# Peptides against a protein of PDB entry 1IK9: the designs that were tried, part 140

Target 1, 211 residues: chain A of PDB entry 1IK9
Amino acid sequence: MERKISRIHLVSEPSITHFLQVSWEKTLESGFVITLTDGHSAWTGTVSESEISQEADDMAMEKGKYVGELRKALLSGAGPADVYTFNFSKESCYFFFEKNLKDVSFRLGSFNLEKVENPAEVIRELICYCLDTIAENQAKNEHLQKENERLLRDWNDVQGRFEKCVSAKEALETDLYKRFILVLNEKKTKIRSLHNKLLNAAQEREKDIKQ
Target 2, 207 residues: chain A of PDB entry 1IK9 as posed
Amino acid sequence: MERKISRIHLVSEPSITHFLQVSWEKTLESGFVITLTDGHSAWTGTVSESEISQEADDMAMEKGKYVGELRKALLSADVYTFNFSKESAYFFFEKNLKDVSFRLGSFNLEKVENPAEVIRELIAYALDTIAENQAKNEHLQKENERLLRDWNDVQGRFEKAVSAKEALETDLYKRFILVLNEKKTKIRSLHNKLLNAAQEREKDIKQ
Target 3, 195 residues: chain B of PDB entry 1IK9 as posed
Amino acid sequence: MERKISRIHLVSEPSITHFLQVSWEKTLESGFVITLTDGHSAWTGTVSESEISQEADDMAMEKGKYVGELRKALLSVYTFNFSKESAYFFFEKNLKDVSFRLGSFNLEKVENPAEVIRELIAYALDTIAENQAKNEHLQKENERLLRDWNDVQGRFEKAVSAKEALETDLYKRFILVLNEKKTKIRSLHNKLLNA

## One batch from the design tools (peptide; made by RFdiffusion4, then SolubleMPNN)

Design b2_p19_4_s3 (from b2_p19_4, 14 letters changed)
Fold by OpenDDE base, seed 2:
Structure b2_p19_4_s3 (fold): chain B 211 residues (1-211), chain C 211 residues (1-211), chain A 19 residues (1-19)
Amino acid sequence: as target 1 above (211 residues)
Amino acid sequence: as target 1 above (211 residues)
Amino acid sequence: EEEEKEELEEELEELLEEL
C-alpha cells in the first residue's frame, strides 16, 4: 500500500492545520482510503474505482486526467497558493475540494467520510508512518552521501591516473626523440668518417699513379 | 532549535505507542523541552541545564557521559530491544526512564511534566514538523541523486579520456619505434655500402701495386 | 609541446637528409 500525508486548510477552520492522508494500492485509480484529522478528531472514507470513474464521467473529464488532478489535489500538499480549496462539514461528514483557476473555480471531487471512534489510534499510526518515512529517508540520504563520497574518490583516482598518463606520454615522446637523435648523430659521424677514408684512399691512389 | 521525535512504549501502557519529542538549542546539555503524547493527550516539561547537571551529580556520572546517555535514551528512538524503559504516571505527571543492562538496571533520569491544555495543537505541530522533515529529506535525497548522476558522468568522461590516453601512448610508442627502425636501417645500408667501396678500393690498389 | 614535437620532427628530417 502506498500512502501520502499532506497538510491542508479547511475553509471552515482556516486557522487550524488539518492533515489529509490518502492510501492506495499501486494506482490511485484503483480506489483509495482518505483520512482527515485535526489532531483531536479523525474522519475516514473509502473511495472505490467505480466512484472515481463516476466522478470523472460527471465532470465530463477523461479518467486519466481526472486521476491526475486527484493526485495533485490530494497528494502534493498545498501546491502554489490557493489552487485547491478544501471544505469539510463535521456535522454532515461531507468533504469536497475545488480547483481554483484564475478565471474559473470548479468542484473536483467530494467524499462522504465517517467519524473515527478512536481518533488517537489513527493519529498514532499517522505519526508512526511519518517517523518510519523519516528513518527510511535518512538511511537513503546516508547511503547516497556514502555513494557520492565513493564516486568522488573514484573520480579523483581516475583523474590522477589520467594526468599521469598525459605526463607519461609527453615524457615518452621526449625520451624517444632524444635517444633517436643520439643514435642518428652516431651514424652520421660514422658515415662522415667512412667518406673521409674513401677520399683519402683515392688521394693516395692518385699519388701512387703519379712516379 | 533542534528537535527529535521518537516512539516509545510506556511500562503502564505497553500496547499504546507514545511519542517523545525533545527540543533543544545547539546542545542537549544547555537544557531541553520534553513533550510526551499518546495521540490524544500531551504532557510537556522543561529541563534546565542546572537540572541536567544535578542529575549527573546525583548519579555520580560525568556530565558529558550523562548527556551522552540522555541523547541515546531520548533521541535515538527504541535502540536495541529494551535497553531503555520509559515510565509515566498520568496522575502525577512524573516521567522517568531506566537503562537496562544485562546485569544491572538503573534510573537514568526523571522529569515532572505538565498536562497540555490544548493537546491537538501540540499534535498538529508535531505532525507538521514530521511533514517538514520528510519534505526536507526528500529534497536532499533528490539533490544527492542528481549529484551522484553528475559524478557518474564526470567519472565516465575522465575514464574515457584516460583510456584514449593509454591507447594514444601505446600507438605513439609503436609509431616512433617503427619510424626509428626505418631510419636506422637506411643508415646501416649506407654504412655497409661505404665499407664495400673501401674494400674494393683497397683490392684495386693491391692489384695496381702487383701490376 | 606540439610545436616542440614538430621542431624535433623537422630536426630529425633535416638530420636524415644530411645523412
Scores: peptide ipSAE 0.017, ipTM 0.830, DockQ to the pose 0.000
Fold by OpenDDE base, seed 4:
Structure b2_p19_4_s3 (fold): chain B 211 residues (1-211), chain C 211 residues (1-211), chain A 19 residues (1-19)
Amino acid sequence: as target 1 above (211 residues)
Amino acid sequence: as target 1 above (211 residues)
Amino acid sequence: EEEEKEELEEELEELLEEL
């Protein structure tokens, strides 16, 4: 089961933060449980897959698009754009929400809720879920932080090996060229010496032919 | 201001999860505000630095050690070892907690709380703080995750450059040796040719002298 | 380093042409 808690403001009570909890299995399309609380009273309703399909049909909206709007309205919380307006009557237990598009407000959905007999239990469970989520997220943060520190060390180690490899390549190239130039110069000197000996021998032979 | 919310179980109501909120400035030693709630009622008390010092003295405990125990009791929540037992009287508004060490329970601290007139406001604010903490921790998680993915890419890039540098070093060494061997072999062939010409010239001169 | 390498390559080529 998945759960999301959001802060909402009711049009009827804009000074009092309410909490909207939505609980669902795998997909919001399969239905959900909605819980509303003001920190004293709580109201709960179950929304079936058939109700979601009926509301999509009544709106003449494609079901996937409608479920996408439900997800934004009910799970995103009050986004920075008050695109979604929430209404609730404590008397009728009727909850409805509207999407506001410039000059056009339209009802996106509506649910009959039931007043919870023991709201304190719902509130305690909601706070427990928040505290559990905080603990899980903190454990994930600590894990990711340790992994970041590991990856940074591993990066520095490879970088240092890379720099050493570059320097070793340049040093090897320079050393090889220096060694080869020395050997080539020795061979050049030996070739020059042998050519001079051949020239001298030819000059001596030309002198011996001239008695 | 720092805040920590913990689940606690009261000895008087072990079936009902209570929430203990502690709020302080910089250090717990400077005093704190304690709030207790069952999701319906709330109780609050202020603990001063002087009260903390007095409780440490009354316990004959060093203040830093005492504050360390307060931090474990009040901020850690119910750790897996029920080392801390919480007691509260709704009638007297007297809160006290004990440290349990094998066969010895001792009172670690005690506070007079006051019943909050509007507990729903305290509960709403507590839930708001939990939701804000969840959002902040989620944003940190998303940041750390993106940084992990960046560091992993950067590591792969440097590793790939390092492997290319190693291969390029080996290729350069092999190419240089091949080029130099070719040149050295040419010079060696030229030296051999010149030596053979010198030997032939010497043999011809020895024939001319015998003639 | 690249300049010293180019000089060494040129000196090697001159050594090859004179030989």
Scores: peptide ipSAE 0.017, ipTM 0.829, DockQ to the pose 0.000; fails the geometry check
Fold by OpenDDE base, seed 3:
Structure b2_p19_4_s3 (fold): chain B 211 residues (1-211), chain C 211 residues (1-211), chain A 19 residues (1-19)
Amino acid sequence: as target 1 above (211 residues)
Amino acid sequence: as target 1 above (211 residues)
Amino acid sequence: EEEEKEELEEELEELLEEL
């Protein structure tokens, strides 16, 4: 089961933060449980997949688009743009919400809620879920931080090995060329010496022929 | 201001999860505000730095050690070892907690709380803080995840450059040796040719002298 | 590869001694 709690302001009670909890299985489209609380009272309703389909049809809206609007309204809370207006009557237990566009406002959905007999239990469970979520997110943060530190160490290790490899390649090339030049110069000296011996031998023969 | 909310079980009401909020400035040693709630009622008390010092002195405990025990009891909640037992009287508004060791239990601290007139406001603010903490932790998780992905890409880039540098070093060494051997073999052939010319010239001179 | 390099170094040294 997935769960999201958001803050909302009711048009009837704009000075009192309300909490809207939505709980669903796999997808919001398959139905959900909605819980509203003011920290003293709580109200709950169940919305079925058939009711979601009916509301989409009544609005002449494609179901996937309608569910997308439900997700924005119910799971994101009233974002800073107040695109969604929430209304609730404690007397009728009727909850409805509207989407406010520049020139057009329309009712997006409506639900009958039931007043919870023991709101303290619902509120305690809601706080428990928040504390569990905080603990889970903290553990995930600590894990990700340790992974970041590991990855940074591993990067620095490979970077240092790479820099050593570059320097070693340049040093190798320089050393090999120096050795080759030394050897090549010895062979050039030997070739020059042998040529001079041949020239001297030819000059001596030319002297021996000339008596 | 720092804040921590924990779940506790009261000895008087073990079936009802209570929430213990502690709020403090910089350090718990400088004093704190304690709030207890059952999701319906709330109780608040302020503990001063002087009261913390007095409780430490009354226990004949070093202040830093005492504050360390307060931090474990009040900020960690009852850990799975039930090392801390929490007691509260709704009639007297007296809150106290004990540390349970194998052979010794002792009162660690005691506070007079006051019943909050509007518990719903305290509960709403507590839920708001939980939701803000969830949102902050989620944003931090998303940031750390993106940094992990960046660091992994950067590691793979340097690793690939390192492997190419290793291969290029080996290839350079092999290519330079092959080139050097070719040039040296040419010089060796030239030296052998010049030696043979010297030997032939010496043999011709020896024939001319015998002739 | 290291053996082929050692053999090439030895062939280079022998080439140096004969020269």
Scores: peptide ipSAE 0.018, ipTM 0.830, DockQ to the pose 0.000
Fold by OpenDDE base, seed 5:
Structure b2_p19_4_s3 (fold): chain B 211 residues (1-211), chain C 211 residues (1-211), chain A 19 residues (1-19)
Amino acid sequence: as target 1 above (211 residues)
Amino acid sequence: as target 1 above (211 residues)
Amino acid sequence: EEEEKEELEEELEELLEEL
């Protein structure tokens, strides 16, 4: 089971932060449980896949698009854009929410809730879930931080080896060419010396033939 | 102000998870506010630096060690080791906790709490703090995950360049030596040819002088 | 890197031709 808790403001009680918990199996489309609390009272309702399909049909909206709007309204929390307005009657236990666009406001969904007999148990479980989520996220943060520190060290080590390899390649090339030129010049000098000896020997032989 | 919320079990109500919030300025040693809730009622007390010092003196414990024990008891939550036992009387509003070691149990601290008139406000604020902490930790997790993915790509890129540089260095060395040996062998062949011509010219001159 | 290799091949060929 997946769950999300969000802060919402009710039109009837704008000064009191309410908490909306949504719980579902695999996908929100297959149905969900909605729980509302003010920190003293709690109200719960179950929404079936058939009710979600009926609400989409009543709105003349494609089911996937409707579920996408439900996800934004019920799981994203009220972002600062006031795009979603939440309404609840504690007397009738009727919960509904609207999407407010610049030129159009429309009801996005409506649910009958039931007042929970023991709200303290629901509130305790909600706080437990928040504390578990904090602990899991802290453990994940510590793991990711250690992994980032490892990857940064490993990167610096390979970068330093790469820079040394580049410099060693250039140094090797320069040294090999310098050594090659030295040996080559020695061989050129030896060839020139042997050519001069051959020319001198030929000139002396031509003198000996001319008596 | 720093704060920590923990789950605790009271000796009087072991079936009901309670929540202990501790709030402090800079260090726990300078004093703290303690809030206890069962999800329906809340109780708050303030502990001063002088009370912490007096409790340490009454225990004949060094203050830094005592504050270290307070931090483990009040901020770490009840780990599975049941090392800390929590007691609270809803009638007297007296809160105390004990450290249980194998051979020794001793009272670690005691505080008078006051029943909060509006527990729903304290519970809502506590849930808000949990949800804010979840959002902050999620944002940090997403940042660390993106940074981890970047560092892993950057590492793979430098590793691939390093492997290419190593292979290119070995190839360069091998190629330069092959080219050098070819040129050197040509010059050695030319030197041998010139030496043979010089020997032949000397032998012919010796024949001409004997003739 | 490839341009440096071509310049190096040209310098080696010039060194071979002077030879």
Scores: peptide ipSAE 0.016, ipTM 0.829, DockQ to the pose 0.000

Design b2_p19_4_s4 (from b2_p19_4, 15 letters changed)
Fold by OpenDDE base, seed 1:
Structure b2_p19_4_s4 (fold): chain B 211 residues (1-211), chain C 211 residues (1-211), chain A 19 residues (1-19)
Amino acid sequence: as target 1 above (211 residues)
Amino acid sequence: as target 1 above (211 residues)
Amino acid sequence: EEEELEELLEELLEELEEL
């Protein structure tokens, strides 16, 4: 079961933060359980897949698009843009929410909730879930941080080896060329010496022919 | 202000999870505010630095060690080892906790709490803090995950450049040697040719002298 | 690797001096 808790403001009680818990199996489209609390009272309702489909049809909205709007409304809380307005009557236990656009507001969905007899249990379970989520996220953060530190170290090690390899390649090239030039110059000197000896021998022979 | 919320079990109500909130400035040693809730009622007390010092003295415990035990008890919740036992009387509003060792249990601290008149506000604020902490931790997780993915990519890029540098060094060496051997062999052939010409010229001159 | 390269260079230089 997936769960999301969000803060909402009710039009009827704008000074009191309410909490909207939504619980579902795999996909919100398959239906969900909605729980509303003010930290003292709680209200719960179950929304079926058939009710979601009926609301989509009544709105003349494609089901996937409608579920997308439900997900934004119910799982995001009222974002800072007040795109979704939440209404709840504690007397009728009727919960409804509207999407506010620049020139149009329309009802997105409506649910009958039931007042929970033991709200403290629901509130405790909600707080437990929040604390579990915090602990899990902290453990993930600590793991990711250690992995980042490892990856950064491993990156620095390979970078240092790469820089050494570049320098070693340049040094090798320079050394090989220097050694090669030395050997070539020795062989050139030997060639010049032999050529001069050959010229001298030819000149001596030309003198011997001229007696 | 730093804050920690933990789950505790009270000896008087072992079936009901309670929540212990501790709030402090910089260090727990400077004093703290303690809040207890069962999701319906809340109780709050303030513990001063002087009270912490007095409890440490009464226990004949070094203050830093005592604060270390307070930190474990009050900020960790009852870990699975039940090393700390929590007691609370709703009638007297007296909160005390004990450290359980194998053969010894001793009182670690005791606080008078006051019942909060509007527990719903305290509970809502506690849930808000949990939700804010979840959102902050999720944002950190997403950031760390993106950084891990970046560092892993950067590591793979440098590793691949390093491997190419190693292969390029070996290839350069092999190519340079092959080129050098070719040029040297040409020079050796020229030296041998000149040496043979010199030997022939010397043999011809020795024939001309015998003639 | 660098030492093996220096040895190979020295061997090649010696073979070049003997020749």
Scores: peptide ipSAE 0.012, ipTM 0.829, DockQ to the pose 0.000; fails the geometry check
Fold by OpenDDE base, seed 3:
Structure b2_p19_4_s4 (fold): chain B 211 residues (1-211), chain C 211 residues (1-211), chain A 19 residues (1-19)
Amino acid sequence: as target 1 above (211 residues)
Amino acid sequence: as target 1 above (211 residues)
Amino acid sequence: EEEELEELLEELLEELEEL
């Protein structure tokens, strides 16, 4: 089961933050349980997949688009743009919400809720879920932080090896060229010496022919 | 102001999860506000730095050690070892907690709480704080995840450059040797050719003398 | 590797001196 708690403001009680909990199986489209609380009273209703389909049909809206609007309204809360307006009657237990656009407002959905006999239990369970979610998120944060620190160490280690490899390549090239120049100069000296011996031998032969 | 909410079980009501909120400025030692709720009623008390010092003195405990025990009891909740036992009388509004060790139990602290007239407001604010903490932790998780993904890319980029540098070093060394061997072999061939010319010139001179 | 490289260069030098 997935769950989302959001804060909402009711048109009838704009000074009192209400909490809207939505619980669903895998997808919101498959139906959901809605719970409303003001921190004293609680109200719950179950919305089936068939009711979601019927509300979409009554609105002449494509089901996936309708579910997408339900997701934005019920799981995101009223965003800072007050795009969604929430209404609830404690007397009739009728909950409805509207989408407000610049030139057009329309009812997006409506649910009959039932007043919970033991609201304290629902509120305690809601607080427990919040505390569990905080603990899970903290554990995930600590894990991600340790992984970041590991990745940074691993990056520094490879960077240091790379810099050493670059320096070693440049040093190797320079050393090999120095050694090669030394060997080549020795061979050039030997070639020059042998040429001079050949020239001297030819000059001596020319002297021996000239007696 | 720092804040921690924990779940506790009262000895008088072990079947009902209670929530213990502690709020403090910078350090718990500087004093704190304690709030207890069962999701229907709420009780609040303020504990000053002077009261914390007095409780430590009355216990004949060093202040830093006493504050360390308060931190474990009030901010961690009862850990899975039930090391801390919480007691509250709704009639007297007297809250006290004990540390249970294998052979010794002792009262760690006691506070007079006042019943809140509007518990729904305290409960709503507590839920709001939980939702804000969830949102902050989620934003931090998303940031840390993106940073992990960046560090992993940066590591792969440096690793790939390092591997290319190693391969380029080995290839450079091999290429330089091949080129050096070719040039050296040309010089060796020239030296051998000049030596053979010198030997032939010496043999011709020895024939001319015998002739 | 560097020592084997020095030895191979020295052997190449010696083979060049005998010639």
Scores: peptide ipSAE 0.013, ipTM 0.827, DockQ to the pose 0.000
Fold by OpenDDE base, seed 2:
Parts: structure tokens; C-alpha cells; sequence
Structure b2_p19_4_s4 (fold): chain B 211 residues (1-211), chain C 211 residues (1-211), chain A 19 residues (1-19)
């Protein structure tokens, strides 16, 4: 089961932060459980797949698009953009929410909730879920931080080895060329010496032919 | 101000999860505010630096060690090890906690709490803090995940450049040696050819002298 | 491999000095 808790403001009680909990299996389309609390009272309702389909049809909205709007309204919380307005009557237990567009506001959905007899249990369970989520997220943060530190070490090690390899390649090339030039110059000197000896021998033979 | 919320079990109400909130400035040693709730009622107390010092002295414990034990008891929550036992009287508003060691249990601290007149406000604020902490931790998780993906790409890029550098070093060395050997062999052949010409010239001169 | 290649260079240099 998946769950999301959001802060909402009710039009009827704008000074009191309310909490909207939505619980579902795999997708909101299969239905969901909605719970509302003010930290003292709680109200719960179940929305079926058939009700979601009927609400989409009544709105003349494609079901996947409607479920996408439900997801934004009910799971994202009241983002700073007040795109969704929430209404609840404690007397009728009727919960409805509206999407506010630039030139049009429309009712996106409505649910009958039931007052919970033991709201403290619902509130405790909600706080437990928040604390569990914090603990899981902290453990994930610590793991990701350790992985970042590992990856940074591994990167520094390979970078340092790469820089050494570049320097070693340049040093090797320079050394090999220096050694090659030395040996090549020695062989050039020997060739010049042998040519001079041949020239001298030819000049001596030309002298011997001229008596 | 720093805050920690923990789940605790009271000896008097073991079936009802209670929540212990502790709020402090920089260090617990400077004092803290403790809040207890069962999701319906709330109780609050302030513990001063002087009270902490007095409790440490009464226990004959070094203050830093005592604050270290307070931190474990009040901030770590009831870890699975039941090392700390929590007691609260709703009638006297007296909260005390004990450290359970293998052969010794001792009272680690005790506080007089006051019943909150509007517990719903305390509960709403507690839930708000949990939701804010979840949002902050989620943002941190997403940031760390993106950093991990960046570091992994950067590592793969440097590793691939390093492997190419190693292969390029070996290829350069092999090519330089092959070229060197070729030029060297050409010079050796030229030296041998010049020596043979010198030997032939000397043999011809020896024939001309005998002639 | 680097040591073997240095040794092979030294041997090639020595064979060149004997010449």
C-alpha cells in the first residue's frame, strides 16, 4: 500500500492546517482511502474504482487525465500556487475540492467522509508513518552520502593515475627521442669517418698512378 | 532551534505509542523543551541548564557524560534494545525515565510537565515539522542521487581516458622502437657497405704495389 | 614489459657499439 500525507487549508477553517492522507494500491485508479485530520478530529472515506470512473465520466474527462488531476490535487499537497481549493463540512462530512484555472474554477471531486470514533489512533498512526518515512529517508541519505564519498575517492584516484600516465608518456617519448638522437649521431659520425677514409684511399691511389 | 521527535512507550500505557518531542538550542546542555503526546493530549515542560547541572551532580555523573545519556534517552527514541524505560503520570504530570543496565536500573532524569490546553495545535505543529523534514530529506536525496550519477559519469569518463592513455603509451613505445630499429639497421648496413669498400680499396692497392 | 624493452634497447645499443 502506498501513502501520501499532505497539508491542506480548508476554505471554512483557513487558520487551521489540516492534513490529508491518501492511501492506495499501485494506482489511484483502483480506488483509495482518504483521511482528513485537524490534530483533534479525523474523518475517513473510501473511494472505489467505480466512483472514480463515474466522476471522470460526469466531468467528460478521460479517466487517465482525471486520475492525473486527482493525483496532483490529493498527493502534491497545496503547492504554493493555490491551484486546488479544499472544502469540508464537519456537519455533512462532505469533502470537495476545486481546480482553480485562470478563468474557470471547477469541482474536481467530492467525497462523503465518516467521522472516526478514535481520532487519536489515526493521528498516532499518521505520526508513526511520518517518523518511519524520516528514518528511511535518513538511512537513504547516509547511504547516498557514503556512496558520494566513495565515488569521489575513486574519481580522485583514477584522475591522479591518469595524470601520472600522461606525464609518464611524455617523459618516455622525450627519453626515447634523446637516446635515438644520440645513437643516430654516433652512426652518422662513423659513416662520415668511413667516407673520409675512402676519399683518402682514392687520392693516394691517384697519386700512385701519376711516376 | 533543533528538534527531535521520538516514539516512546510508557510503562503505564504500553499499548499506546507516545511521541516525545525535544527542542533545544545548539546543545542539550543549555536546556531543552520536552513535549509528550498520545495524539489526543499533550504535555510540555522546560528543562533549564541549571536543572541539568543539578541532576548530573545529584547522580555524581560528569555533566558531559550525563548530557550524552540524556541525548541517547530523549533523542534516539526507544531503540529496539529497551535500554530506556519511560514513565509518566497524567495525574501528577511527572515524567521520569530510567536506564536499564544488565544488573542495575537507575533513574536518569525526571521532569514536571504541564498539560497543554490546546493539544491539537501542538499535534498539528508536530505533523507539520514531520512533513517539512520529509520534504527536506527528499530534496537532499534527489540532490545526492544526481551527484552520484554525475560522479559516476565523471569516473567512467576519466577511467576511459586513462585506459586510452595506457594503450596510447604502449602503442607509442612500440612504434618508436620499430622506427628506431629500422633507421638503425639502415645505418648498420651503410657502415658495413663502407667497410667493404675500404677493404676492396686496400686489396687493390696491395695488388698495385705487387704489381 | 618496460624493463624487458629497456633491456632490449641496451642489447641493441651494445650490438651497435661492437660494430
Amino acid sequence: as target 1 above (211 residues)
Amino acid sequence: as target 1 above (211 residues)
Amino acid sequence: EEEELEELLEELLEELEEL
Scores: peptide ipSAE 0.013, ipTM 0.828, DockQ to the pose 0.000
Fold by OpenDDE base, seed 5:
Structure b2_p19_4_s4 (fold): chain B 211 residues (1-211), chain C 211 residues (1-211), chain A 19 residues (1-19)
Amino acid sequence: as target 1 above (211 residues)
Amino acid sequence: as target 1 above (211 residues)
Amino acid sequence: EEEELEELLEELLEELEEL
C-alpha cells in the first residue's frame, strides 16, 4: 500500500491546518482510502475504482486525465496557493474539492466520510508513518552523501592520473624527438665526413694519373 | 530552536505508542522544553539549565556526561530495546526515565509536566514539523541524487579520456620507435655504401701505383 | 596536436631524405 499525507486548508476552518491522508494499492485509479484529521477528530472514507470511473464520466473527462487531476489535488501537498479548494462539513461528513482556474472553478470530486471512533489511533499511526519516512529519508541521504564523497574522490584520482598521462605523453614525445635529432645529426656528420674522404681520394687519384 | 520527536513506550501504557518532543535553544545543556502526546492529550514541561545541573549533581555525574545520557535517552528515538524505560502518570503529570544496564537500573531524570489545554494545536504543529522535515529531506535527497548522477557522468568521461590517453601514449611510443628505426637503417645503409666506395677507391689507387 | 606531430615527423623525414 502506498500513502501520502498533505496539509490542507478547509474553506470552513481556514485558520486550522487539516491533514489529508490518501492510501492506495498499486495505483490511485484502482481506488483509495481518504482520511482527514484536525489533530483531534478523524474522518475516513473509501473510494472505489467504480466511483472514480463514475466521477470521470459525470465530469465528461477521460479517466486517465481525471486520475491525473485527483493526483494533483490529493497527493501534491501544499501546491501553489488557491489552485485547489477543499470543503468539509463535520455534520454531514461530506468532503468535496474544487479546481480553481483563472476564469472557471469546478468541482473535481466529492466523498462521504465517516467519523473515526478512536481518532487518537489514526493520529498516532499517522505520526509513526511520518517518523518512519523521516528515518528512511535520513538513511537514504546519508547513503547518497557517502556515495557522492566516494565519487568525488574517484573523480579527483582519475583526473590527476589523466593530467599525469597528458604530461607524460608530451614529455615522451619531446624526449624521443630530442634523442632522435641527436642520433640523426651524428649520422649526418658521419655521412658528410665519408663524402669528403671520397672526394679527396678521387682528387688524389686524378693527380697521380696526370706525370 | 532545534527539535526532535521520538516514539516511546510508557511502562503504564506499553500498547500505546507515545511521542516525545524535545525542543532546545542552541544546546540541550542550556535547557529544553519536553512535550509528550498520545495523539489525544498532550503534556508539556520546561527544564532549565539549573535543573539539568542540579540533576547531574544529585546523580554525582559530570554535567557533560549527564547531558550526553539525556541526549541518548530523549533524542535517539527508537534506540535498542529496553535501554531506556519511560514512566508517566497522567494524574500527577510526573515524567521520569531510567537507564537499564545489565546489572543496574538507575533514574536518569524526572520532570513535572502540565496538561495542555488545546492538545490538537500541539499535535497539528507536530505533524506540520514532520511534513516540513519530510519535504526538506526529499529536496535534499533529490539534490544529492542529481549530484551523484553528475559525478558519475563526469567520472565516466574522465575515465574514458584517461584510457584514450594511455592508449595514445603507447601508440605514439611504438610509432616513433618504428619510424626512428627505419630512418636509422637508411642512414646506416648509406654509411656502409660510402665506406665500400672509399675502400674500392683505395684499392684502385694501390693498383695504379703498382702498375 | 597529433596532426602537428605527424607533420613535424614528415618534415623531419623529408629533411633526412634530401640528405
Scores: peptide ipSAE 0.013, ipTM 0.828, DockQ to the pose 0.000; fails the geometry check

